# Peptides against a protein of PDB entry 1ZZD, part 22

Target 1, 109 residues: chain A of PDB entry 1ZZD
Amino acid sequence: FQVVNPYLLRDLVDLGIWDEGMKQYLITQNGSIQGLPNVPQELKDLYKTVWEISQKTIINMAADRSVYIDQSHSLNLFLRAPTMGKLTSMHFYGWKKGLKTGMYYLRTQ

## One batch from the design tools (peptide; aimed at target 1 S89)

Design b2_p14_6_s1 (made by RFdiffusion4, then SolubleMPNN; from b2_p14_6, 10 letters changed)
Fold by OpenDDE base, seed 3:
Structure b2_p14_6_s1 (fold): chain B 109 residues (1-109), chain A 14 residues (1-14)
Amino acid sequence: as target 1 above (109 residues)
Amino acid sequence: DLELLLEALASPLV
C-alpha cells in the first residue's frame, strides 16, 4: 500500500493546497509533486521520489561512506529508463569513486 | 492546521 510522507503532507497543508484532489493527484503520480505548479521549487527539491533523485549523487554518497567501513554496503539504484550506455557509465563511475563492490541492486520503473 | 493534518494522516493513500 502507498502512504504519503508525513512531512510532505504537513507542508502541503501549510500551503493550504491539501484536499481530496491533491490526494488523488499524489496517488496517480506515485507520490511525486514535481508537476505541481503551486508548490515552491524548494519543496520539490526536498521531496523527490527515488526515481527523481540523481543516481550519481547516490553513488557519491555511497563512496563517501565506504571510506569508513571495511565491508561495502548494499547499494540500490533506481532508474526509470535504463540504457546500456547509462548502466555502463554508472558502473565505471562507481569504480572510479572507489566503491568496493559494484551495483548491488538495480531497480527499474 | 493540526486537525486537518491528523485527518489527512488517518486516510491512507489506497
Scores: peptide ipSAE 0.024, ipTM 0.554, DockQ to the pose 0.014
OpenDDE base, seeds 1, 2, 4, 5: peptide ipSAE 0.024, 0.021, 0.011, 0.020; ipTM 0.542, 0.519, 0.212, 0.532; seed 4 fails the geometry check

Design b2_p14_6_s2 (made by RFdiffusion4, then SolubleMPNN; from b2_p14_6, 9 letters changed)
Fold by OpenDDE base, seed 2:
Structure b2_p14_6_s2 (fold): chain B 109 residues (1-109), chain A 14 residues (1-14)
Amino acid sequence: as target 1 above (109 residues)
Amino acid sequence: EEELLKQAEESPLE
C-alpha cells in the first residue's frame, strides 16, 4: 500500500503535470520524482525518498541525536544496492562520527 | 582493520 505525499501531490498539480500517467509513474518508481525532466531540481531535493537521501547525511543526523540521549537510537539505513564496500564505509564513518552503537538495521529494496 | 580502512577509502560513502 503506497500513499502519495500530499504536499508532493499539491506541487505536481501546481506545475500542471499531474495526471493518471504521472500517478502510475510514481507508483512504478516507489514515489521518486528524481527521473522527471519537467520537475525543478529544488523540488527533487525537497521530496527525496528514504532511498535517495545520502547515507552520510543519515549518519550525521544520528550522531546529532546521540548528543541529547543516554543511549543512541537505532540507526536505520536504507540502501537500494548494498555492496561490501558501501557497508564497510558506512560502518567506519559511523564509528568516526562517535555513534555509541553501530549500524542496527539495514533495509534494502 | 587497516585493510578495512583502505577499502572504506577506496569506496567512499555517498
Scores: peptide ipSAE 0.029, ipTM 0.457, DockQ to the pose 0.412
OpenDDE base, seeds 1, 3, 4, 5: peptide ipSAE 0.022, 0.024, 0.027, 0.027; ipTM 0.438, 0.444, 0.460, 0.467

Design b2_p14_6_s3 (made by RFdiffusion4, then SolubleMPNN; from b2_p14_6, 9 letters changed)
Fold by OpenDDE base, seed 5:
Structure b2_p14_6_s3 (fold): chain B 109 residues (1-109), chain A 14 residues (1-14)
Amino acid sequence: as target 1 above (109 residues)
Amino acid sequence: EEELLKAAEESPLE
C-alpha cells in the first residue's frame, strides 16, 4: 500500500495546499510532487521519489561509500522506463566510477 | 558488446 511521507504531509499543510484533491493527486502520481506548480522548488528537490533521483547521483554516492567499506554496498537502482541502453549506460558508468560490484538490484515502476 | 555500446550512446544516463 502507498503511504504519504509524514514530513511531506506536514510541509504541504504548512503551505496551506493540503486537501482531498491533493491527496488524490499524490496517489495518482505515486507520491510525486514534481508536477505541482504551487510547491517551491526547494521542497520538490527535498521530496524526490526514488524514480526521480538521477542514477548518476546514486552511483556517485555508492562510489563514495565504497571507499570506506571493504565490500561494495548493495546498490539499488530505480528506473521508471528501463531500456537496455540505460542499463548498459549504468553498467559502464559504475565501472568508470570504480565500483567493486555492478548493480545489485533493479527496481522498475 | 558493440551493439550494447551503440544502445548506450543512444540512451545516455541521466
Scores: peptide ipSAE 0.036, ipTM 0.584, DockQ to the pose 0.284
OpenDDE base, seeds 1, 2, 3, 4: peptide ipSAE 0.033, 0.031, 0.025, 0.028; ipTM 0.579, 0.450, 0.460, 0.458

Design b2_p14_6_s4 (made by RFdiffusion4, then SolubleMPNN; from b2_p14_6, 9 letters changed)
Fold by OpenDDE base, seed 1:
Structure b2_p14_6_s4 (fold): chain B 109 residues (1-109), chain A 14 residues (1-14)
Amino acid sequence: as target 1 above (109 residues)
Amino acid sequence: MEELLREAEESPLE
């Protein structure tokens, strides 16, 4: 089932653009607001879906946490359109950053 | 492996 982010809902109401059409738009876009012309860039940056977040940033954050974790982090990575080059880059980058687990699951859209 | 490494360099992680 789908659940609307209550914070996103509030911000869209505050912008005066929340209606049934906006609700249906969010459903069809799987929660993405990147295509909405009347939404400020700050909110677009705040409400990025997992497919719109830099996986390099996710790997960096995992590496930053890794020194405080005894076993390992179950790091999941998300790519809309994976390629062998991109996957290899992710694996080697994670390895160079010292991750014990570079990819627990790969999710694709 | 060498081909994959080259492809990785050409398609860096964003």
Scores: peptide ipSAE 0.040, ipTM 0.605, DockQ to the pose 0.284
OpenDDE base, seeds 2, 3, 4, 5: peptide ipSAE 0.020, 0.025, 0.034, 0.035; ipTM 0.417, 0.443, 0.490, 0.549; seed 4 fails the geometry check

Design b2_p14_7 (made by RFdiffusion4)
Pose (drawn by RFdiffusion4):
Structure b2_p14_7 (pose): chain A 109 residues (1-109), chain P 14 residues (1-14)
Amino acid sequence: as target 1 above (109 residues)
Amino acid sequence: ELLEELDELVEEEL
């Protein structure tokens, strides 16, 4: 099979750019839209992959919502070019933010 | 000191 994010899909059709220079490009790019030559910046900002969102924001939003969480939440973490240093900062950042669950799975590469 | 160094590391790596 293979299906594209339906919201991203609706928008590419609404621009008529859902030509084949897309279905193919999208698959051989991990489903990223940053650096597509013909896509508005607003769409780029709206459809960031998780690999394209700073794990800092992910942790902040987790900290925000956590004051309302009686228990905890499964906080999966995503690192692009993972170094031991970046992981260390990620753990400490979640730690100093007071999170109960600093990390569920680490998805990487 | 260790916590200050970790805070700096957070600003450098995240």

Design b2_p14_7_s1 (made by RFdiffusion4, then SolubleMPNN; from b2_p14_7, 8 letters changed)
Fold by OpenDDE base, seed 1:
Structure b2_p14_7_s1 (fold): chain B 109 residues (1-109), chain A 14 residues (1-14)
Amino acid sequence: as target 1 above (109 residues)
Amino acid sequence: KKEEEMEKLVEKYL
């Protein structure tokens, strides 16, 4: 089941646009608000889904964590449409950023 | 040169 981000819910309520229709919209859009015309851009930027954020950013954050954590940690990457170019890029960039493990989980939609 | 190529791919896809 899909759970709506409680902070997103709050902000949509504050905008006065939360209703059953909005709830169903979010379900069909897998939580994405990018297509909503009545939502400010700053909220769209804030509430990007894992499919909408740069995976480069995710790798950067993982690399930042790896500096201080001795034990290797897992990384989850999200791609809607994996291609050879994307996969190669992820492997290369992970290596370049010095991730302790080349092990990450690729999630596809 | 290969690294530069990979960097371009990173900028394109990630």
Scores: peptide ipSAE 0.114, ipTM 0.746, DockQ to the pose 0.755
OpenDDE base, seeds 2, 3, 4, 5: peptide ipSAE 0.102, 0.098, 0.096, 0.103; ipTM 0.728, 0.726, 0.719, 0.736

Design b2_p14_7_s2 (made by RFdiffusion4, then SolubleMPNN; from b2_p14_7, 7 letters changed)
Fold by OpenDDE base, seed 2:
Structure b2_p14_7_s2 (fold): chain B 109 residues (1-109), chain A 14 residues (1-14)
Amino acid sequence: as target 1 above (109 residues)
Amino acid sequence: EEEEELEKLIEKYL
């Protein structure tokens, strides 16, 4: 069951573009608004899905919070289409950032 | 250097 972000819903309503067609579009696009021509870029930047956020940024955030959390915390990475290059870079960058060798999960679409 | 090549890989894919 896919839940639409309530803040995104609000902003789409404020833009006057929310309707049943938009709802169905979001369902088919897994919540992404990146392809909509009538949405301001600032909203597209704000409402990126987990598949549209740089994994480097996610790793950075995980490294930062690892200062406060023990090794039991797990990092979740999201790759739509994993390749050897992407996987290698993820492992190396995670190591470089000093992530405690805790568990990290790779999620693929 | 291997580290330099890996850094380039990071910049390319992440």
Scores: peptide ipSAE 0.082, ipTM 0.575, DockQ to the pose 0.844
OpenDDE base, seeds 1, 3, 4, 5: peptide ipSAE 0.056, 0.080, 0.069, 0.076; ipTM 0.567, 0.562, 0.538, 0.547

Design b2_p14_7_s3 (made by RFdiffusion4, then SolubleMPNN; from b2_p14_7, 6 letters changed)
Fold by OpenDDE base, seed 3:
Structure b2_p14_7_s3 (fold): chain B 109 residues (1-109), chain A 14 residues (1-14)
Amino acid sequence: as target 1 above (109 residues)
Amino acid sequence: EEEEELEELIEKYL
């Protein structure tokens, strides 16, 4: 089951748009609010799901974190539709960014 | 040359 982000829930309540219909919409959309016309763009930018963030950005963030930790942390990547080209690019980019370990886990939608 | 090709692939897919 998908648990709604409590901060997102709060902000939707504050907007006065939280109801049972909104709840069901979020369930069917796997937590995405990107398609909602009555949500400000700033909230859409803030509450992107893992499927809506570029994996290049995720790899960059992981590489940045690795500077501050002694051991390599786990990296999870999320792809809606993985292709050989995309997988190859992720591996090479991760290596280029100096990650101590490769991808820990790949999730697909 | 290889670096440019890799960068193009990265920008295309990631």
Scores: peptide ipSAE 0.069, ipTM 0.519, DockQ to the pose 0.686
OpenDDE base, seeds 1, 2, 4, 5: peptide ipSAE 0.050, 0.040, 0.042, 0.039; ipTM 0.527, 0.651, 0.635, 0.653

Design b2_p14_7_s4 (made by RFdiffusion4, then SolubleMPNN; from b2_p14_7, 9 letters changed)
Fold by OpenDDE base, seed 1:
Structure b2_p14_7_s4 (fold): chain B 109 residues (1-109), chain A 14 residues (1-14)
Amino acid sequence: as target 1 above (109 residues)
Amino acid sequence: DEEKKLEELIEKNL
């Protein structure tokens, strides 16, 4: 059961490109609009899926949260195709950023 | 040097 981002839906409607075909496209693309030629790059940058966002950014956001929380929290990372280099990078970058916990949940597509 | 290598690895992969 996939739910389209309501804000994305709004913007696609505003662009006049929302229809049943677009709906099915988003379902097949797991919410990604990166391949749509009629969508401005600004919106593509805004509506990146978790698989399209830099995991460095995700770790940075987690580190920012960690400064203000008094409890350990979990970090979910999303890699389409994990490699040893990526795993090593996220491990050491997490430490470098001073995360309170090294508890990473790796999701793969 | 090692830190630089790690930074390069991070920038490349994350």
Scores: peptide ipSAE 0.077, ipTM 0.678, DockQ to the pose 0.660
OpenDDE base, seeds 2, 3, 4, 5: peptide ipSAE 0.073, 0.069, 0.076, 0.068; ipTM 0.670, 0.669, 0.672, 0.670; seed 4 fails the geometry check

Design b2_p14_8 (made by RFdiffusion4)
Pose (drawn by RFdiffusion4):
Structure b2_p14_8 (pose): chain A 109 residues (1-109), chain P 14 residues (1-14)
Amino acid sequence: as target 1 above (109 residues)
Amino acid sequence: LIETLEEIEKEFPF
């Protein structure tokens, strides 16, 4: 099979750019839209992959919501070019933010 | 130890 994010899909049709320079490009690009030559910036900002969102924001939003969480939450973490240093800063950052669950799975590469 | 970790955090943003 293969199906595109329906919201991203609706928008590409609404711009008529859902030509084949897309279904194909999208698959051989991990489903990213940054750096597509013909897509508005607003769509780029709205459809960031998790690999394109700073794990800093991920942790901050987790800290925000956590004051309302009686228990904890499964906080999966995503690193692009993972170094031991970046992981260390990610662990500490979540740690100093007071999180109960600093990390569920680490998805990487 | 915490101060060292804060320095490491500044050197290795994620």

Design b2_p14_8_s1 (made by RFdiffusion4, then SolubleMPNN; from b2_p14_8, 7 letters changed)
Fold by OpenDDE base, seed 4:
Structure b2_p14_8_s1 (fold): chain B 109 residues (1-109), chain A 14 residues (1-14)
Amino acid sequence: as target 1 above (109 residues)
Amino acid sequence: SLEELEELLKKNPF
């Protein structure tokens, strides 16, 4: 796997802040740039890792797509610390949003 | 109940 998104790498180079220290930082942070003070917020918003985005948003997007195609079975969701409450909520929300299947893949960190 | 599930959604963001 690649810790650093190639487009993120490009943008960091363009900012002139890419170096060995930055590389090591990203490795230790599993690709997250959210803690970097010298990165514009716009880039932080753009390059959120899968662990930093709302999975509710992911479900929303999947539901929007499912109007035309059934991609529910291929949906991947990511939770750092899953709980039964969160899992139940996610299943219920997916159902509520009209996903054709309640089947998705859950990834945990 | 559906109401309980709705409350669960509010209490368990994801």
Scores: peptide ipSAE 0.183, ipTM 0.791, DockQ to the pose 0.822
OpenDDE base, seeds 1, 2, 3, 5: peptide ipSAE 0.182, 0.178, 0.122, 0.170; ipTM 0.787, 0.779, 0.686, 0.773

Design b2_p14_8_s2 (made by RFdiffusion4, then SolubleMPNN; from b2_p14_8, 7 letters changed)
Fold by OpenDDE base, seed 3:
Structure b2_p14_8_s2 (fold): chain B 109 residues (1-109), chain A 14 residues (1-14)
Amino acid sequence: as target 1 above (109 residues)
Amino acid sequence: EEEELEELLKKNPF
């Protein structure tokens, strides 16, 4: 089942745009607000779903943390439409970035 | 080899 992010709900209420139509929109869009014209870009950036963020950025952040951590962190990636090419690219990119621990989990939409 | 990887990354963004 789908649950609306409570902080997103709060911010939409504060904007005065929360109503039944908005609720149904979020349900149909799987929580994405990227298509809403009356939402500030800052909020769109803040409430990007896991399917809307660059996994390359996630790998970069993991690589940055790995400098100070001895294999204590995990790497989980999300792809809405995985392909062998994307998987291969992510694997080799992570390797190139010096990640000692490979991808722990891949989630697909 | 690095060039091949760069091309792979360009073809398969993530």
Scores: peptide ipSAE 0.160, ipTM 0.751, DockQ to the pose 0.653
OpenDDE base, seeds 1, 2, 4, 5: peptide ipSAE 0.159, 0.154, 0.152, 0.150; ipTM 0.750, 0.745, 0.740, 0.742

Design b2_p14_8_s3 (made by RFdiffusion4, then SolubleMPNN; from b2_p14_8, 7 letters changed)
Fold by OpenDDE base, seed 1:
Structure b2_p14_8_s3 (fold): chain B 109 residues (1-109), chain A 14 residues (1-14)
Amino acid sequence: as target 1 above (109 residues)
Amino acid sequence: KEEELEELLKKNPF
């Protein structure tokens, strides 16, 4: 089941745009608010879904953690539309960053 | 090669 981010819900209520229609919209958009014209850009930036965030940043954060942790972490990456080029790039970039985990889990939408 | 990787990354952002 889909759960709406409670902070997003709060902010949408504060904007006065929360209603059943908005709820259904979020369901159909898998939580994305990027297409809403009545939402400030700052909130759109804040509430990016995993599909809208740079996965390079995710890899960077994982690499930052790995230098201090003995045990390797599992890394989940999210691509809406994976391509061979992107997959190759991710693989080599992760390798370049020296991730202790030689593997990551790729999720596709 | 480092340069090849950089080009790959630029062409395939993620």
Scores: peptide ipSAE 0.192, ipTM 0.759, DockQ to the pose 0.645
OpenDDE base, seeds 2, 3, 4, 5: peptide ipSAE 0.187, 0.185, 0.188, 0.171; ipTM 0.753, 0.752, 0.751, 0.743

Design b2_p14_8_s4 (made by RFdiffusion4, then SolubleMPNN; from b2_p14_8, 7 letters changed)
Fold by OpenDDE base, seed 1:
Structure b2_p14_8_s4 (fold): chain B 109 residues (1-109), chain A 14 residues (1-14)
Amino acid sequence: as target 1 above (109 residues)
Amino acid sequence: ELEELEELLKKNPF
């Protein structure tokens, strides 16, 4: 397996900022490039990690799929720092969206 | 209540 997204690697090479230091940085940051000053915002938006993506969007996508799926599908959600408020919101939002599955897997960082 | 849910969602983005 690769620790770094191969497309991200390519783009960092194209930017001329790929080196051993960058590799180690990405490892320590679990693949996040959000803190890199030499990376264009466009790439930062493209290469968001699962912890940096709106889970609301993930739920929306799942709801969109559920319209055409007979069986319930699994849903994995990712929160860096879950709170009771967030968990409650996610639960209720899932119901509001009419997801067939009444549960999801929550992963925390 | 739907309105309470909406407020909850606004206060707790995810």
Scores: peptide ipSAE 0.138, ipTM 0.731, DockQ to the pose 0.661
OpenDDE base, seeds 2, 3, 4, 5: peptide ipSAE 0.131, 0.128, 0.133, 0.132; ipTM 0.719, 0.697, 0.721, 0.725

## One batch from the design tools (peptide; aimed at target 1 G85 K86 S89 M90)

Design b2_p15_3 (made by RFdiffusion4)
Pose (drawn by RFdiffusion4):
Structure b2_p15_3 (pose): chain A 109 residues (1-109), chain P 15 residues (1-15)
Amino acid sequence: as target 1 above (109 residues)
Amino acid sequence: EFEEWLEEKEEELEE
């Protein structure tokens, strides 16, 4: 099979740029839209992959919501070019933010 | 020194 994010899909049709320079490009690019040459910046900002969102924001939003969580939450973490140093800062950052669950799975590469 | 190193790594994490 193969299906595109329906919201991203609706927007590409609404711009008529849903030409084949897309279904194909999208698959052989992980489904990323940053650095597509013909897509508005607003769409780029709205459809970031999780690999394109700083794990700092991910941890901050988790800390925000956590004061309302009686228990904890499954906080999966995503690192692009993973070094031992970046992982260490990610663990400590979540640790000093007071999180109960600093990390569920680490998805990487 | 270790705290400065963690702050530098947090800046890299943000990127």

Design b2_p15_3_s1 (made by RFdiffusion4, then SolubleMPNN; from b2_p15_3, 7 letters changed)
Fold by OpenDDE base, seed 4:
Structure b2_p15_3_s1 (fold): chain B 109 residues (1-109), chain A 15 residues (1-15)
Amino acid sequence: as target 1 above (109 residues)
Amino acid sequence: DEEKELEENIELLEE
């Protein structure tokens, strides 16, 4: 799998902070730049890993997409430590938001 | 509000 987003790589190079140390750091952080103090916040906001994107936002976007598609679609969720209670909440939230399908694919870190 | 409770629970997942 790709640890570093190619566009992120470009921006890090443009910032002049890309080096072997940075590469190793990203590997250990599973591609996350959120903890880097020398990276502008705008880049942190732009480049979020699947584990850093708001799952609520993902559900909202999925609900929005469902309005414009006639065919079924799946929702992929990425959670670090899911519990049954939280999963149930997410399920019902998705339902309330009008998701057309109950196809939820949960990935855990 | 049930929806609010559910939203809060989802936010907890992101922590």
Scores: peptide ipSAE 0.025, ipTM 0.451, DockQ to the pose 0.479
OpenDDE base, seeds 1, 2, 3, 5: peptide ipSAE 0.013, 0.018, 0.016, 0.006; ipTM 0.371, 0.419, 0.428, 0.226

Design b2_p15_3_s2 (made by RFdiffusion4, then SolubleMPNN; from b2_p15_3, 6 letters changed)
Fold by OpenDDE base, seed 4:
Structure b2_p15_3_s2 (fold): chain B 109 residues (1-109), chain A 15 residues (1-15)
Amino acid sequence: as target 1 above (109 residues)
Amino acid sequence: EEEEELEENLKLLEE
């Protein structure tokens, strides 16, 4: 079961490229539009899936959030192919960024 | 140097 982002759907319709073929494509690509040549880069940047966002960026955003909240927040990481090296690097980076809470969820594709 | 270690770890993330 997969649901298309409603905002992405709107923008694809506005571009005039939404059809059954596009729908099937998105299903096979797990919602990714990164490989579509007829989609503006701006939209690709806007509609990154959880698997396409840099985990470093996720950590940075989490660190930024921690500055503005009093209570601890959870950090969810999504990795296609996690390795011990990457995990160690992420933990270290998160520590250096001063995250109040460590990694709570790790999901793999 | 922790900064050097950080740089190394950041490189690992970009692999």
Scores: peptide ipSAE 0.022, ipTM 0.431, DockQ to the pose 0.485
OpenDDE base, seeds 1, 2, 3, 5: peptide ipSAE 0.021, 0.020, 0.021, 0.016; ipTM 0.355, 0.433, 0.425, 0.413

Design b2_p15_3_s3 (made by RFdiffusion4, then SolubleMPNN; from b2_p15_3, 6 letters changed)
Fold by OpenDDE base, seed 5:
Structure b2_p15_3_s3 (fold): chain B 109 residues (1-109), chain A 15 residues (1-15)
Amino acid sequence: as target 1 above (109 residues)
Amino acid sequence: SFEEELEKGIEELEK
């Protein structure tokens, strides 16, 4: 379950970058603006999605950060078209990889 | 869906 942050939309409008293309981008990216080059990093930090926050937490808790970071790109790919099945699979994959403590901090959308 | 929520957000923004 996702709720669109109205302040995110406002800030995008204030930046003058809101248009139909941006709308479609947000839909495709499930609300993430992390990939937008014309958005200040401060705003990116402010509007991190719940999933992105969770990913950071999991990465920080991973016993082998380097290995998990390599897989983080794959996790981000799932965000392009997330389904409940994919999200569940990712969570249990982390569990199987020994991220038992990390599972406590995982978030679902 | 996210799209539906986004549309709602846009509508609210335009108020």
Scores: peptide ipSAE 0.078, ipTM 0.686, DockQ to the pose 0.021
OpenDDE base, seeds 1, 2, 3, 4: peptide ipSAE 0.017, 0.015, 0.019, 0.049; ipTM 0.417, 0.386, 0.411, 0.545

Design b2_p15_3_s4 (made by RFdiffusion4, then SolubleMPNN; from b2_p15_3, 6 letters changed)
Fold by OpenDDE base, seed 4:
Structure b2_p15_3_s4 (fold): chain B 109 residues (1-109), chain A 15 residues (1-15)
Amino acid sequence: as target 1 above (109 residues)
Amino acid sequence: SFEEELEKGLEELEK
């Protein structure tokens, strides 16, 4: 089980470049795709703005698509200034959306 | 209600 942003994971799968090699690369890069030559720049730009992506949208995507790594849900959220209220809301929203597992990884800025 | 509070929290996430 590895930590991958569900949004990125979705896009990588859609690009058909998600494989074990990609997974290992992401592990070594702490989830960054900026160095990948086979990833469109537009996707890299999206990653750069990960902190600005609606976390609610990410949760929705994770729940709807059942994005997973190693058959487990992967939920990676990013908050600039997490508060107890935000964290609680995130968790409960995820729960309400049917995520079988809780938030795996939270990145802060 | 709890749902209302949750929605408020979600709104905060969007900021």
Scores: peptide ipSAE 0.021, ipTM 0.479, DockQ to the pose 0.516
OpenDDE base, seeds 1, 2, 3, 5: peptide ipSAE 0.017, 0.017, 0.006, 0.019; ipTM 0.410, 0.413, 0.218, 0.444

Design b2_p15_4 (made by RFdiffusion4)
Pose (drawn by RFdiffusion4):
Structure b2_p15_4 (pose): chain A 109 residues (1-109), chain P 15 residues (1-15)
Amino acid sequence: as target 1 above (109 residues)
Amino acid sequence: ELEEWLEEKEEELEE
């Protein structure tokens, strides 16, 4: 099979740019839209992959919501070019933010 | 020194 994010899909049709220079490009690009040459910046900002969102924001939103969480939450973490140093900062950052669950799975590469 | 190193790594993490 193969299906595109329906919201991203609706927007590409609404711009008529859903030409084949897309279904193909999108698959051989991990489903990223940053650096597509013909896509508005607002769509780029709205459809960031998790690999394109700073794990700092992920942790901050988790800390925000956590004061309302009686238990905890499964906080999966995503690192692009993973070094031992970046992982260490990620653990400490979640640790000093007071999170109960600093990390569920680490998805990487 | 450890705190400066962690802040530098947090800046790298932000990127």

Design b2_p15_4_s1 (made by RFdiffusion4, then SolubleMPNN; from b2_p15_4, 7 letters changed)
Fold by OpenDDE base, seed 1:
Parts: structure tokens; C-alpha cells; sequence
Structure b2_p15_4_s1 (fold): chain B 109 residues (1-109), chain A 15 residues (1-15)
């Protein structure tokens, strides 16, 4: 399992801040760079992890893809603290967005 | 981490 996005790795190398310490830091942070003071904000905005992106956005992207792919394709969702309310909202939002068929895989930290 | 699979079919998501 790769924790660090390869493009993020490249950019961190270009910034000259990539080392073993940074690698270990990112592992402990599940790939998040949001807490790093020496990283430009534009990169923080670009490299949000699945835990930092709205799941609504992920569903929107999946709905867009579903127009062109088999409806049997799975959708992976990531939530830090899922609740019944959140699950219900995700279900109905997916319905609203046209995800008529699919497998939702909910992953938690 | 925990994984939960939810099956969403057309029969459940009717228009």
C-alpha cells in the first residue's frame, strides 16, 4: 500500500524537503501534508487525501463516470467518523445523482 | 480501519 501519491512525492522532492523523516511523517499522517508549515498552500489544496475531500465530491465524480461505465463498478468512500445519518445521506445523495446500481465500499480510519 | 460494503441496486433506487 502506497501512502504517498507519486506526484506529491515528486513535488516534495522538487521543494527539497523530501527525506526519510518526511516519509515517516506522511506515513503517520496517512499521506496528509496539511500540517506541514514548509509546504505552499497551493500544494496543500491540490493534494488533499481521501480523508480531506468531501465525499460528496467523490460521489459526484462517480456519478459522472457511471454514465460511461458498467453500473456494476464499485464506489469507494472514505469517512473518518461514519454515522447512520451520514450513511443515509450518502445513500440518498447517490440516488439523487443517478447511481442506480453499484457497490459502495465505506472505509474508515 | 474498517470496511463496510453496501449493495445499491436499481430496485432500491427507483426513480
Amino acid sequence: as target 1 above (109 residues)
Amino acid sequence: SEELALELGEEELSE
Scores: peptide ipSAE 0.009, ipTM 0.339, DockQ to the pose 0.041
OpenDDE base, seeds 2, 3, 4, 5: peptide ipSAE 0.008, 0.006, 0.008, 0.006; ipTM 0.326, 0.274, 0.342, 0.317; seeds 3, 5 fail the geometry check

Design b2_p15_4_s2 (made by RFdiffusion4, then SolubleMPNN; from b2_p15_4, 7 letters changed)
Fold by OpenDDE base, seed 4:
Order: sequence, then C-alpha cells, then structure tokens
Structure b2_p15_4_s2 (fold): chain B 109 residues (1-109), chain A 15 residues (1-15)
Amino acid sequence: as target 1 above (109 residues)
Amino acid sequence: SFEEELEKNIELLEE
C-alpha cells in the first residue's frame, strides 16, 4: 500500500499540480503517481516505491492549506482522457458532495 | 483498512 509522503506532496506542489483532484487521484491510486501523464518521469522514478507514512502525518498535511495550489486544471492531461474527461464534471461534483462519492467516480475510470 | 480510514478522515477535514 503506497501512501503519499511529504516530499512527494512538496514536489507536486512545486510542480503546480496539487489540488483537490490530485488528492482524490492519489487516494484512488493508493498514493501512486505512476499513471499521471502530467508528472515528469523523473518524479515517477523517484517515487516509484513510495512508502507508507503515518496516517496522522497525511491527515495533518491534508489539513494544511499550504499544501494546495488554488487551481483546478492541474490534471489537464489526465482529465482529458476519454473516460475521465466525460466524467470530469461528475468527479468534481462528487467531491463537493463527499470524498467517498468522488472516489466512486474516479474508480470508474 | 488504512485507505478507508484515511478517506474518512480527509472527508471530515474537507467539511
């Protein structure tokens, strides 16, 4: 089970692609970024074996607003995928209605 | 599971 580590989150923020959509994606992928087309390969290689960190740490980071980038198009390439693109509006709507609902939509990809 | 617990906690934070 892969979990997002603080350095990965930092790098995603620095890359300007950390937002609510990214967070949802990581959760559905158990912290893996391997499937993200908008992430440089070097980062994928670096975090190929992301190790689980404490849940408390993850929660604390999620609560920290500084972890988020205020932009909704961080996953443009991923969202443009046929299935994802069609469900984009539903994904974000589901997120607003609750994480679990949003997770359902993301899993249907 | 860890995922379920994490998901739940994050959801609570987003409220």
Scores: peptide ipSAE 0.030, ipTM 0.490, DockQ to the pose 0.071
OpenDDE base, seeds 1, 2, 3, 5: peptide ipSAE 0.015, 0.013, 0.017, 0.000; ipTM 0.354, 0.367, 0.378, 0.179

